# Ledger of designs, part 21: peptides against a protein of PDB entry 8RAJ

Target 1, 54 residues: chain A of PDB entry 8RAJ
Amino acid sequence: LPAENEDPDKAVVDLHRSPPKTKDPDLTPSGIIAKVKAGDMTQETARELLLAMR

## One batch from the design tools (peptide; aimed at target 1 S30)

Design b2_p24_3_s1 (made by RFdiffusion4, then SolubleMPNN; its pose is not in this set)
Fold by OpenDDE base, seed 2:
Structure b2_p24_3_s1 (fold): chain B 54 residues (1-54), chain A 24 residues (1-24)
Amino acid sequence: as target 1 above (54 residues)
Amino acid sequence: EEEELEEELEREEEEEEEAALAPA
């Protein structure tokens, strides 16, 4: 059976796409802030994501 | 809930600006 290559492109959050109503904890407002505090996301990127959720 | 998240980001931005302006 061919190994389904899990698309590495799923790691790039398209900032221009309306955030999916994903139950992904990493794409919740709380998950975004947790990434900023961890140094895994810039504040600018976090702000853009939060504004896109409004 | 959205307002509390904006206030948390604004606070982190202010703390980063203060840290950048602090003389080493």
Scores: peptide ipSAE 0.109, ipTM 0.608, DockQ to the pose 0.031
OpenDDE base, seeds 1, 3, 4, 5: peptide ipSAE 0.087, 0.095, 0.082, 0.078; ipTM 0.593, 0.595, 0.575, 0.563; seed 3 fails the geometry check

Design b2_p24_3_s2 (made by RFdiffusion4, then SolubleMPNN; its pose is not in this set)
Fold by OpenDDE base, seed 1:
Structure b2_p24_3_s2 (fold): chain B 54 residues (1-54), chain A 24 residues (1-24)
Amino acid sequence: as target 1 above (54 residues)
Amino acid sequence: EEEERERERALEEAKKEAEALAPR
């Protein structure tokens, strides 16, 4: 099945699913922080994503 | 093991920045 259509712009991280070990630089802890700092992500969404990676 | 420690540090730093940005 071709199911690497993880468009990084459309990665609906299902907070109920363990985040896939995405090699996506935008889904790394550092990438999430960078998006929040750029204003491209809300602090709440970033917090939820970071908590799901713990 | 080194990648796991770097991820854990990045998560801790990220948590600290997220807490600094959104103090509940």
Scores: peptide ipSAE 0.165, ipTM 0.683, DockQ to the pose 0.039
OpenDDE base, seeds 2, 3, 4, 5: peptide ipSAE 0.066, 0.137, 0.105, 0.147; ipTM 0.603, 0.662, 0.636, 0.679

Design b2_p24_3_s4 (made by RFdiffusion4, then SolubleMPNN; its pose is not in this set)
Fold by OpenDDE base, seed 1:
Structure b2_p24_3_s4 (fold): chain B 54 residues (1-54), chain A 24 residues (1-24)
Amino acid sequence: as target 1 above (54 residues)
Amino acid sequence: DEEEEERRRLEEEERRRREALAPA
């Protein structure tokens, strides 16, 4: 298998990247952002979750 | 204008997503 050299410079956080399909509305990128906005989630936890969805 | 409201929602989401992904 050619190691796709995923150009580490393509680790640019694509803010427009389509979210993974989740069944939990609270675990969508929009749901996570909404929880942070509401004060129900820390920015750190939101960062970890959003990074795991990349 | 529904298109303007949707654009503003997306821009806000992108801002908050950027803020959440920023190092503390």
Scores: peptide ipSAE 0.116, ipTM 0.614, DockQ to the pose 0.029
OpenDDE base, seeds 2, 3, 4, 5: peptide ipSAE 0.104, 0.102, 0.108, 0.102; ipTM 0.572, 0.582, 0.595, 0.580

Design b2_p24_4 (made by RFdiffusion4)
Pose (drawn by RFdiffusion4):
Structure b2_p24_4 (pose): chain A 54 residues (1-54), chain P 24 residues (1-24)
Amino acid sequence: as target 1 above (54 residues)
Amino acid sequence: LTEEDEEYIEKRREEREEEEEELE
């Protein structure tokens, strides 16, 4: 509900920003298996990263 | 696995066990 909403002419275009990056671009396959064994990553995401590194 | 990966897995398991005990 638009109680005390912003102007109707589409002012204040500075919202919807994403959070900072929390990833590394390069890893060892051993490190991918270690992340799964530690429960810190799913087999789905791990397999996706290994398909990009093989 | 490398020695560092093995140590990492052990430390992460111990941290989760400690967190579960605190929650109980």

Design b2_p24_4_s1 (made by RFdiffusion4, then SolubleMPNN; from b2_p24_4, 10 letters changed)
Fold by OpenDDE base, seed 5:
Formats: sequence, C-alpha cells, structure tokens
Structure b2_p24_4_s1 (fold): chain B 54 residues (1-54), chain A 24 residues (1-24)
Amino acid sequence: as target 1 above (54 residues)
Amino acid sequence: LTEEDKEYIEEKKKEEEKKKKELE
C-alpha cells in the first residue's frame, strides 16, 4: 500500500493568522443601539460612543 | 457607521436642540 504522504504543509497552522479580533459585539454601533433599547445604556453614552466611531 | 447608526445620532442631536430651545 503506498503510504499516503500526508502533506506536512497542511499542519502549518498559520501562526500569523491574527486571532479574529472578536469585536466585542456589544461595542459595535448596532450593539450600542441594542443596549439603549434594552435600557442597559444611557442615550448620552450611546451618542458619545457612536460619534467616536464616525 | 450604518445608516441606522447615523439616523440615531441625528435624532439624538435634534432632541438635544429641542430641549435647549424649550429652556430659553
């Protein structure tokens, strides 16, 4: 049986793959608006955060 | 910002301006 040369190159976990910056879903513009609608954030704090993201 | 995010900011600015004019 020919030994299947498992290409050792498939085990190169790209160590340079920056972990996906899990943008905290709560810090997205839509996440901020959702927190205001839920009552978990003030309108003023949301405005300041959204303006800083513009 | 999405269009919804921009509309939200614009609405809040308009509410602040209304409240300021009601106090004058």
Scores: peptide ipSAE 0.104, ipTM 0.634, DockQ to the pose 0.053
OpenDDE base, seeds 1, 2, 3, 4: peptide ipSAE 0.100, 0.083, 0.095, 0.093; ipTM 0.629, 0.622, 0.618, 0.610

Design b2_p24_4_s2 (made by RFdiffusion4, then SolubleMPNN; from b2_p24_4, 9 letters changed)
Fold by OpenDDE base, seed 4:
Structure b2_p24_4_s2 (fold): chain B 54 residues (1-54), chain A 24 residues (1-24)
Amino acid sequence: as target 1 above (54 residues)
Amino acid sequence: LTEEDKKYIEKKKEEREKKEKEEK
């Protein structure tokens, strides 16, 4: 049976596809808490963001 | 949160703040 030459270029493109930066590192629970502690975010905004993560 | 989630929260916050200003 001819080995289906899976196009090696597709595998390489998938490996070099940086995981979608879908997570703003500043929108992690830890990042939110860090911004509040730094004074860069209000507690109210942090509460709303953290509640939306549930 | 995704960037979409952030945008959704900001929009909902703005909608709430707008309603609160219309009630005063």
Scores: peptide ipSAE 0.104, ipTM 0.637, DockQ to the pose 0.043
OpenDDE base, seeds 1, 2, 3, 5: peptide ipSAE 0.091, 0.081, 0.082, 0.090; ipTM 0.629, 0.614, 0.572, 0.579

Design b2_p24_4_s3 (made by RFdiffusion4, then SolubleMPNN; from b2_p24_4, 10 letters changed)
Fold by OpenDDE base, seed 5:
Structure b2_p24_4_s3 (fold): chain B 54 residues (1-54), chain A 24 residues (1-24)
Amino acid sequence: as target 1 above (54 residues)
Amino acid sequence: LTKEDEEYIKKKLEEKKKLEELLK
């Protein structure tokens, strides 16, 4: 059985790792605003998301 | 959010608010 050398270092979730920058273009501040303008997101939801990014 | 992002958001929200007021 090929022992998958799972590098144990990859399993260490760096708890101090900066939250992954949302690479989702739709979750950027500009993307959120665009969704609100398009009617795909409420202003309140956008506000909450933007505040969470502070 | 960076300060630049916050300013951008603020500007766009202000613009949206103005548009919403004009559409009433």
Scores: peptide ipSAE 0.055, ipTM 0.514, DockQ to the pose 0.064
OpenDDE base, seeds 1, 2, 3, 4: peptide ipSAE 0.046, 0.031, 0.035, 0.038; ipTM 0.448, 0.416, 0.417, 0.449

Design b2_p24_4_s4 (made by RFdiffusion4, then SolubleMPNN; from b2_p24_4, 10 letters changed)
Fold by OpenDDE base, seed 4:
Structure b2_p24_4_s4 (fold): chain B 54 residues (1-54), chain A 24 residues (1-24)
Amino acid sequence: as target 1 above (54 residues)
Amino acid sequence: LTEEDKEYIRRRKEEERRRREEEE
């Protein structure tokens, strides 16, 4: 039976897969609200960010 | 969120940090 040449190139393509840009949890409406509630963000900054998300 | 929105958010976070460092 001919040895199936498993192309070694298929393993290299997965190393260059940029990790899916995990949406910064701080860039979600829920993340912004959570930061305001924690005191880590001003209400004004949160308002501007939430307006920019529309 | 567009790429422009993400850049805006990044800039606002940086400006807010800078403001805190100027108040200390």
Scores: peptide ipSAE 0.153, ipTM 0.688, DockQ to the pose 0.054
OpenDDE base, seeds 1, 2, 3, 5: peptide ipSAE 0.140, 0.142, 0.146, 0.126; ipTM 0.676, 0.677, 0.678, 0.644

Design b2_p24_5 (made by RFdiffusion4)
Pose (drawn by RFdiffusion4):
Order: C-alpha cells, then structure tokens, then sequence
Structure b2_p24_5 (pose): chain A 54 residues (1-54), chain P 24 residues (1-24)
C-alpha cells in the first residue's frame, strides 16, 4: 500500500541493488568434493562447477 | 582386494598433490 510513497514521475532511481560477490572463480575438483563432504555445498552445484572445470 | 585398495589410496593422494601443483 503506497502510504507516503515517492514521487509519481519515476524519481530516485537508485534502488534494487544486488549484494557483494561471495564466490571464487577457480577451485580444485578435490575442493569441490570436500565442500560436499562437509555439507557446505549441494551435489547439484558441485557437479555444475566440475562440468565447467573438466 | 586389500592391495588394490592400498594402490587406489596412493593414486588418490598423488592426484590430489598434482591438482594442488596445477592450481598454484
């Protein structure tokens, strides 16, 4: 509900910003398996990263 | 079977070392 909303002319275009990156671009396959064994990553995401590195 | 398991363990260790060297 637009109580005390911003101007109707589409002012203040600085919202919807994404959070900072929390990823590394390069890893060892042994490190991928270790992350799954530790419960810190799903087999889905781990397999996706290994398909990019093979 | 025991000898093959030991050989596999050694090969896994070697592969891990090689991955570390390639990564560096």
Amino acid sequence: as target 1 above (54 residues)
Amino acid sequence: NEELEEENEELEEENEELEEELHE

Design b2_p24_5_s1 (made by RFdiffusion4, then SolubleMPNN; from b2_p24_5, 18 letters changed)
Fold by OpenDDE base, seed 5:
Structure b2_p24_5_s1 (fold): chain B 54 residues (1-54), chain A 24 residues (1-24)
Amino acid sequence: as target 1 above (54 residues)
Amino acid sequence: DEEARRRAARAAEEARRRELEAFA
């Protein structure tokens, strides 16, 4: 039975969606650095995030 | 800062989208 290709387009993050009010501990400077160290985030993405906090 | 958190969330979302678009 072919696996149903669930449309990758449903992973299109709705840019109009209000940012999750969740205190994502991962969006702190320390959390960002921890993700980079874990390999879960690129250094480029981390730099963009840290600059956006400035 | 709530605004800094909102900016960071948008930047992470945009970065993730660019990564997905670059590898799709």
Scores: peptide ipSAE 0.236, ipTM 0.763, DockQ to the pose 0.027
OpenDDE base, seeds 1, 2, 3, 4: peptide ipSAE 0.188, 0.178, 0.209, 0.230; ipTM 0.743, 0.727, 0.731, 0.776

Design b2_p24_5_s2 (made by RFdiffusion4, then SolubleMPNN; from b2_p24_5, 18 letters changed)
Fold by OpenDDE base, seed 1:
Structure b2_p24_5_s2 (fold): chain B 54 residues (1-54), chain A 24 residues (1-24)
Amino acid sequence: as target 1 above (54 residues)
Amino acid sequence: DAEAERARRRALEEAKRAELEAFA
């Protein structure tokens, strides 16, 4: 039975993968502020989301 | 409604303050 040499180098998940840039324009600081201005988001939720981006 | 507009303004001002606190 040929031993499948699983090349251990293929399992190096790049742990340095930059966090996925939220492509959602509504989750940017400017998008959050725009939702608050429109009345589509509460002040508290906006504050929490903005602080979580720090 | 003028009360709703004042509430939205306060919410916007606080969101901007939180942005400055988080990103400045």
Scores: peptide ipSAE 0.199, ipTM 0.732, DockQ to the pose 0.146
OpenDDE base, seeds 2, 3, 4, 5: peptide ipSAE 0.179, 0.190, 0.190, 0.178; ipTM 0.727, 0.727, 0.728, 0.712; seed 2 fails the geometry check

Design b2_p24_5_s4 (made by RFdiffusion4, then SolubleMPNN; from b2_p24_5, 20 letters changed)
Fold by OpenDDE base, seed 5:
Structure b2_p24_5_s4 (fold): chain B 54 residues (1-54), chain A 24 residues (1-24)
Amino acid sequence: as target 1 above (54 residues)
Amino acid sequence: SEAERLREELERERRRLEELRAFA
């Protein structure tokens, strides 16, 4: 039985992988507010992001 | 822009948290 050496290093999440140019829908004003409501973002961070979008 | 910088910082932070979750 050939042991498929699945190189466990393939799961090295390339930290340097350019963030997918996914227009993160979560970085819209509505997405930011949704993250705050979900507890995934602080109100302060949300405020800073929203101010920077003006 | 400051908005772009904050977006990039947020994306970096999210990635770091995702990595920490993957190793936990």
Scores: peptide ipSAE 0.108, ipTM 0.598, DockQ to the pose 0.025
OpenDDE base, seeds 1, 2, 3, 4: peptide ipSAE 0.074, 0.061, 0.054, 0.086; ipTM 0.516, 0.488, 0.512, 0.567

Design b2_p24_6_s1 (made by RFdiffusion4, then SolubleMPNN; its pose is not in this set)
Fold by OpenDDE base, seed 2:
Structure b2_p24_6_s1 (fold): chain B 54 residues (1-54), chain A 24 residues (1-24)
Amino acid sequence: as target 1 above (54 residues)
Amino acid sequence: MAAERERREREMRELEELAREAER
């Protein structure tokens, strides 16, 4: 019975994926809005950050 | 449900205005 060799290599999480360069987020006003839209930041925290940049 | 969505969409517009002010 040839059990089809499903290559186990599809689970190699590329450990060489450089951690996303956290460019020290100069959290640009646009970057803050993008995080809120993604659900990665609250509207309250975004408001405080945007007011501190004024 | 509709009122909470409308509130969130309003608050998001206010944040987008603040972001445009902070980019100047």
Scores: peptide ipSAE 0.605, ipTM 0.903, DockQ to the pose 0.626
OpenDDE base, seeds 1, 3, 4, 5: peptide ipSAE 0.590, 0.589, 0.588, 0.590; ipTM 0.901, 0.900, 0.900, 0.901

Design b2_p24_6_s2 (made by RFdiffusion4, then SolubleMPNN; its pose is not in this set)
Fold by OpenDDE base, seed 5:
Structure b2_p24_6_s2 (fold): chain B 54 residues (1-54), chain A 24 residues (1-24)
Amino acid sequence: as target 1 above (54 residues)
Amino acid sequence: DEEERRRREERFEELERLAEEAER
């Protein structure tokens, strides 16, 4: 008889693991400002990106 | 430091202006 060692603990797809919201917030000017406000981007990097969009 | 806070705020206001200019 093949031993039913289905380890049931490996199938908890953590449904509470929000898929990494790769919302790349569109590198729109407003998306860059939103990242800085969230602490996800430095003001220096945001400045360089916004200057490159002009 | 209150001076470091003011310098961060001034740089952030500059970013908001640059963002408004890049959206036109």
Scores: peptide ipSAE 0.604, ipTM 0.903, DockQ to the pose 0.597
OpenDDE base, seeds 1, 2, 3, 4: peptide ipSAE 0.588, 0.602, 0.602, 0.600; ipTM 0.899, 0.904, 0.903, 0.902

Design b2_p24_6_s3 (made by RFdiffusion4, then SolubleMPNN; its pose is not in this set)
Fold by OpenDDE base, seed 5:
Structure b2_p24_6_s3 (fold): chain B 54 residues (1-54), chain A 24 residues (1-24)
Amino acid sequence: as target 1 above (54 residues)
Amino acid sequence: MEKAKEEREKKMKELEELAKEAEE
């Protein structure tokens, strides 16, 4: 009995969707600003990090 | 105290600008 090959198209996990690089949310430009606003980072450290991302 | 608040606010604005430039 030919087993019905269910459509392989449901298993196209888009392998080209790089898992969202878990860019440490703390190391994103927005995350750095959020930490400074929370008082968890100094303005000086934030400035150095943001300048290093340019 | 007012001057220290103003300086902190100014630096925060500069950081927000740098963050925007780093997101581009």
Scores: peptide ipSAE 0.605, ipTM 0.901, DockQ to the pose 0.520
OpenDDE base, seeds 1, 2, 3, 4: peptide ipSAE 0.604, 0.603, 0.603, 0.585; ipTM 0.901, 0.900, 0.899, 0.895

Design b2_p24_6_s4 (made by RFdiffusion4, then SolubleMPNN; its pose is not in this set)
Fold by OpenDDE base, seed 5:
Structure b2_p24_6_s4 (fold): chain B 54 residues (1-54), chain A 24 residues (1-24)
Amino acid sequence: as target 1 above (54 residues)
Amino acid sequence: MEEERRREEERMEELEELAREAAE
């Protein structure tokens, strides 16, 4: 069975790193909300990210 | 259960507001 490498590079958004200039669709405001709704991100991390995008 | 769900919904609405403001 090929172990699908769960890419551990599900961006641990290092909040201490300058907001990634990468157009990561998962790091758009809408993508952040989608991750929270999916249980892939905490509300706290999402809040910190969204506040840092202002 | 119901009150906790309501608080989670309220926090999600706040995040959705923050996301709207961050998308402008």
Scores: peptide ipSAE 0.579, ipTM 0.893, DockQ to the pose 0.615
OpenDDE base, seeds 1, 2, 3, 4: peptide ipSAE 0.578, 0.577, 0.577, 0.575; ipTM 0.893, 0.894, 0.894, 0.893

Design b2_p24_7 (made by RFdiffusion4)
Pose (drawn by RFdiffusion4):
Structure b2_p24_7 (pose): chain A 54 residues (1-54), chain P 24 residues (1-24)
Amino acid sequence: as target 1 above (54 residues)
Amino acid sequence: TIDQVIAALDAGDLDTAQALADAL
């Protein structure tokens, strides 16, 4: 509900910003398996990263 | 190979996947 909303002319275009990056671009396959064994990553995401590295 | 590591991972055999990965 638009109580005390911004101007109707589409002012203040500085919202919807994403959070900072929390990823590394390069890893060992041993490190991928270690992350799964530690419960810190799903087999889905781990397999996706290994398909990019093979 | 990494393909063998992926196959062991898909099988849910994490010890085998680890041993294959460490042998790379």

Design b2_p24_7_s1 (made by RFdiffusion4, then SolubleMPNN; from b2_p24_7, 9 letters changed)
Fold by OpenDDE base, seed 1:
Structure b2_p24_7_s1 (fold): chain B 54 residues (1-54), chain A 24 residues (1-24)
Amino acid sequence: as target 1 above (54 residues)
Amino acid sequence: TVETVIEALLAGDLETAEALALAM
């Protein structure tokens, strides 16, 4: 089976990297909550991301 | 404001968390 090309546009949110000052809509507070609501992010990861924005 | 989003998220109130996050 060809390795599923994991879409390189899935921004791997490396929590150990300094929060990218990127206006990544996926890393906004609203984008984080939207991912949690969609089931695409855990509440734990969302808390860690939001805490890093504080 | 991020703190209130975290508080709503911790409470399991995703609707309030979303509303607060959209106001940022």
Scores: peptide ipSAE 0.649, ipTM 0.938, DockQ to the pose 0.695
OpenDDE base, seeds 2, 3, 4, 5: peptide ipSAE 0.648, 0.649, 0.647, 0.648; ipTM 0.938, 0.938, 0.938, 0.938

Design b2_p24_7_s2 (made by RFdiffusion4, then SolubleMPNN; from b2_p24_7, 13 letters changed)
Fold by OpenDDE base, seed 3:
Structure b2_p24_7_s2 (fold): chain B 54 residues (1-54), chain A 24 residues (1-24)
Amino acid sequence: as target 1 above (54 residues)
Amino acid sequence: SVETVREALLAGDLEKAEELALAM
């Protein structure tokens, strides 16, 4: 039976790497616009959020 | 562009902001 080469290079996820500050894609101007376009956010809420980001 | 949508939203032209967002 061929030995399944379990590739041992499962990259050890360095748990000490601070997660890149994933700019919440939902809190970017582009993410806000995407939510408005999808109908998941009102235009007024989008305006308020964009004003708060200045 | 994203910037033109932002500008329209900031100006209170919600209809224009939606139009521009849909065109992206």
Scores: peptide ipSAE 0.091, ipTM 0.666, DockQ to the pose 0.130
OpenDDE base, seeds 1, 2, 4, 5: peptide ipSAE 0.086, 0.085, 0.090, 0.082; ipTM 0.639, 0.644, 0.650, 0.636

Design b2_p24_7_s3 (made by RFdiffusion4, then SolubleMPNN; from b2_p24_7, 9 letters changed)
Fold by OpenDDE base, seed 3:
Structure b2_p24_7_s3 (fold): chain B 54 residues (1-54), chain A 24 residues (1-24)
Amino acid sequence: as target 1 above (54 residues)
Amino acid sequence: SVETVIEALLAGDLDEAEALALAL
């Protein structure tokens, strides 16, 4: 079976793992809202991420 | 603040939420 090259750049944001200390622009408050606007993130997940950034 | 971003998100104003988030 060819190992599907899961693109290693899809950081699965596991909210139950320590908040990503990464300066990932996609996990900034603005990047989170942009994903919600694109339909790539739920409002619930976005709320939980933003709450963890307070 | 992040709190105002959350408030805008909960209100369904994603454009305001994004603008507030970019100003952090």
Scores: peptide ipSAE 0.682, ipTM 0.947, DockQ to the pose 0.717
OpenDDE base, seeds 1, 2, 4, 5: peptide ipSAE 0.682, 0.681, 0.682, 0.682; ipTM 0.946, 0.947, 0.947, 0.947

Design b2_p24_7_s4 (made by RFdiffusion4, then SolubleMPNN; from b2_p24_7, 10 letters changed)
Fold by OpenDDE base, seed 1:
Structure b2_p24_7_s4 (fold): chain B 54 residues (1-54), chain A 24 residues (1-24)
Amino acid sequence: as target 1 above (54 residues)
Amino acid sequence: TVETVIEALLAGDLERAEAEALAL
């Protein structure tokens, strides 16, 4: 059985958790838009994350 | 602002959303 190597470094962003004030470049508005452009994030998830930053 | 990033994203303008996000 090929072990599905789920890359353990994909931080599951729990949208129901208060956005950590993480200086994580991946959770900045620019980092979010960059992931959408790369196809690594849906526009829906990006919208929800950005709305939580207002 | 974050609002202008959201507005650009909702309009389907990822290039504008990126420009607005980099201007924050």
Scores: peptide ipSAE 0.642, ipTM 0.936, DockQ to the pose 0.729
OpenDDE base, seeds 2, 3, 4, 5: peptide ipSAE 0.639, 0.640, 0.641, 0.641; ipTM 0.936, 0.936, 0.936, 0.936

Design b2_p24_8_s1 (made by RFdiffusion4, then SolubleMPNN; its pose is not in this set)
Fold by OpenDDE base, seed 5:
Structure b2_p24_8_s1 (fold): chain B 54 residues (1-54), chain A 24 residues (1-24)
Amino acid sequence: as target 1 above (54 residues)
Amino acid sequence: MEEERKKKIEEIEKEIEEKKEEEE
């Protein structure tokens, strides 16, 4: 069976694609606020996390 | 209870905005 020409240009792993910053979306300043708004986090825990990011 | 929670969220939003302005 002829191997169909898989275009070698689609295998350019963009080495300049910054590794997906596994910034846990839940640990971003905006994610912490969203959890407090939802009621899934206490204000005190949110303040401590935001201070630890400084 | 709900109004106190709203004020407390507004204080956290302000503390984050001040930190973003200090990083720029």
Scores: peptide ipSAE 0.059, ipTM 0.592, DockQ to the pose 0.106
OpenDDE base, seeds 1, 2, 3, 4: peptide ipSAE 0.054, 0.057, 0.058, 0.050; ipTM 0.579, 0.588, 0.588, 0.570

Design b2_p24_8_s2 (made by RFdiffusion4, then SolubleMPNN; its pose is not in this set)
Fold by OpenDDE base, seed 4:
Structure b2_p24_8_s2 (fold): chain B 54 residues (1-54), chain A 24 residues (1-24)
Amino acid sequence: as target 1 above (54 residues)
Amino acid sequence: SKEEREKKIKELKEEIEKKKEEEE
């Protein structure tokens, strides 16, 4: 009978990993760029935000 | 400063929110 190699490294899903603080998806560099592309944000405001996050 | 940067981010958020309220 093939021994089921139970890989004992069941990644302990650290349930105590605080959900990565949902940085407002709007304030991620990607979210800012997406808003500029959608027309919801000026390129200048986006530039200032991105510089402030740097 | 890190603190000045966090202040500037807050100010820019508030400016964005205010512009959204003016466009409604």
Scores: peptide ipSAE 0.210, ipTM 0.762, DockQ to the pose 0.052
OpenDDE base, seeds 1, 2, 3, 5: peptide ipSAE 0.103, 0.207, 0.209, 0.206; ipTM 0.649, 0.758, 0.758, 0.759

Design b2_p24_8_s3 (made by RFdiffusion4, then SolubleMPNN; its pose is not in this set)
Fold by OpenDDE base, seed 3:
Structure b2_p24_8_s3 (fold): chain B 54 residues (1-54), chain A 24 residues (1-24)
Amino acid sequence: as target 1 above (54 residues)
Amino acid sequence: EKEERKKKIEEIEKELEEEEEKKR
């Protein structure tokens, strides 16, 4: 029986797929800013995430 | 330390406002 080729392309987080409405309070603009203030996130990662939300 | 983090966030907010103004 031929092994089902697990398509390796499903691991590309489609950045163009509408961000799942993860009501994760930590992924809100305010939550991202709070993580940077705490030192739990880099300024660069916060900038990229905030730009992707606009 | 806390004040430098506040300035860095204000810089991000400013860069984000300047990029939004450039898209208009």
Scores: peptide ipSAE 0.092, ipTM 0.631, DockQ to the pose 0.078
OpenDDE base, seeds 1, 2, 4, 5: peptide ipSAE 0.091, 0.078, 0.088, 0.076; ipTM 0.625, 0.615, 0.635, 0.602

Design b2_p24_8_s4 (made by RFdiffusion4, then SolubleMPNN; its pose is not in this set)
Fold by OpenDDE base, seed 4:
Structure b2_p24_8_s4 (fold): chain B 54 residues (1-54), chain A 24 residues (1-24)
Amino acid sequence: as target 1 above (54 residues)
Amino acid sequence: DKKKREEKIKKIEEELEKKEEEEE
């Protein structure tokens, strides 16, 4: 089976959607900061996500 | 480019730490 390219667009956290109450390590404040450190997230997106979690 | 990313991350960490100190 061809590996379905998991469309990176499905990882678009809708910044207008209430932060999913999912304990996804990627959506924790520490996980967001880690993605910015890795270069996988922009500072702007990280700031918006962190503000939406407050 | 790496240094500019590290400086941006440091500013996010400092803005978060400052908000944690304002809640105490």
Scores: peptide ipSAE 0.080, ipTM 0.611, DockQ to the pose 0.115
OpenDDE base, seeds 1, 2, 3, 5: peptide ipSAE 0.073, 0.078, 0.070, 0.074; ipTM 0.609, 0.619, 0.601, 0.614

## One batch from the design tools (peptide; aimed at target 1 Q43)

Design b2_p25_1_s1 (made by RFdiffusion4, then SolubleMPNN; its pose is not in this set)
Fold by OpenDDE base, seed 4:
Structure b2_p25_1_s1 (fold): chain B 54 residues (1-54), chain A 25 residues (1-25)
Amino acid sequence: as target 1 above (54 residues)
Amino acid sequence: DRMKELEELAREIEERRRAEREAAE
């Protein structure tokens, strides 16, 4: 089986991390906090979404 | 506490959105 040499230099750190696509356009600030508390969203994603609503 | 900071930010945005709705009525 050919070992796929994953070229370690192709970790293109996408410095253009697309803003987290809100799958829910009706997501409220309280709804974001509730998802973080439930473990369904990271604190970082929540911060990015809240800052985009400011 | 990072969660408290997020809750404060969420509250600020909700209060602003409420004030904007109440000013448009």
Scores: peptide ipSAE 0.627, ipTM 0.906, DockQ to the pose 0.837
OpenDDE base, seeds 1, 2, 3, 5: peptide ipSAE 0.625, 0.616, 0.624, 0.612; ipTM 0.906, 0.904, 0.905, 0.905

Design b2_p25_1_s2 (made by RFdiffusion4, then SolubleMPNN; its pose is not in this set)
Fold by OpenDDE base, seed 2:
Structure b2_p25_1_s2 (fold): chain B 54 residues (1-54), chain A 25 residues (1-25)
Amino acid sequence: as target 1 above (54 residues)
Amino acid sequence: AELEELEALAEEIEAARRAAEAAAR
């Protein structure tokens, strides 16, 4: 039987992983809002990330 | 409503970053 390595967890922003110091457009305030609108981020995670940028 | 609050917070942070960049220049 082929092992279904469905690792469904690669889209969870691990709050404990230091964001790479890359200018990831997805880590901009606008990029965070875009992820929330796409359903790829919770509003709570977005709020925490935005507040950490203040 | 909650998304609009997040959008307003994002805009505030972007405005502050632009102001800080302009003040450093």
Scores: peptide ipSAE 0.580, ipTM 0.891, DockQ to the pose 0.754
OpenDDE base, seeds 1, 3, 4, 5: peptide ipSAE 0.575, 0.572, 0.578, 0.576; ipTM 0.891, 0.890, 0.891, 0.891

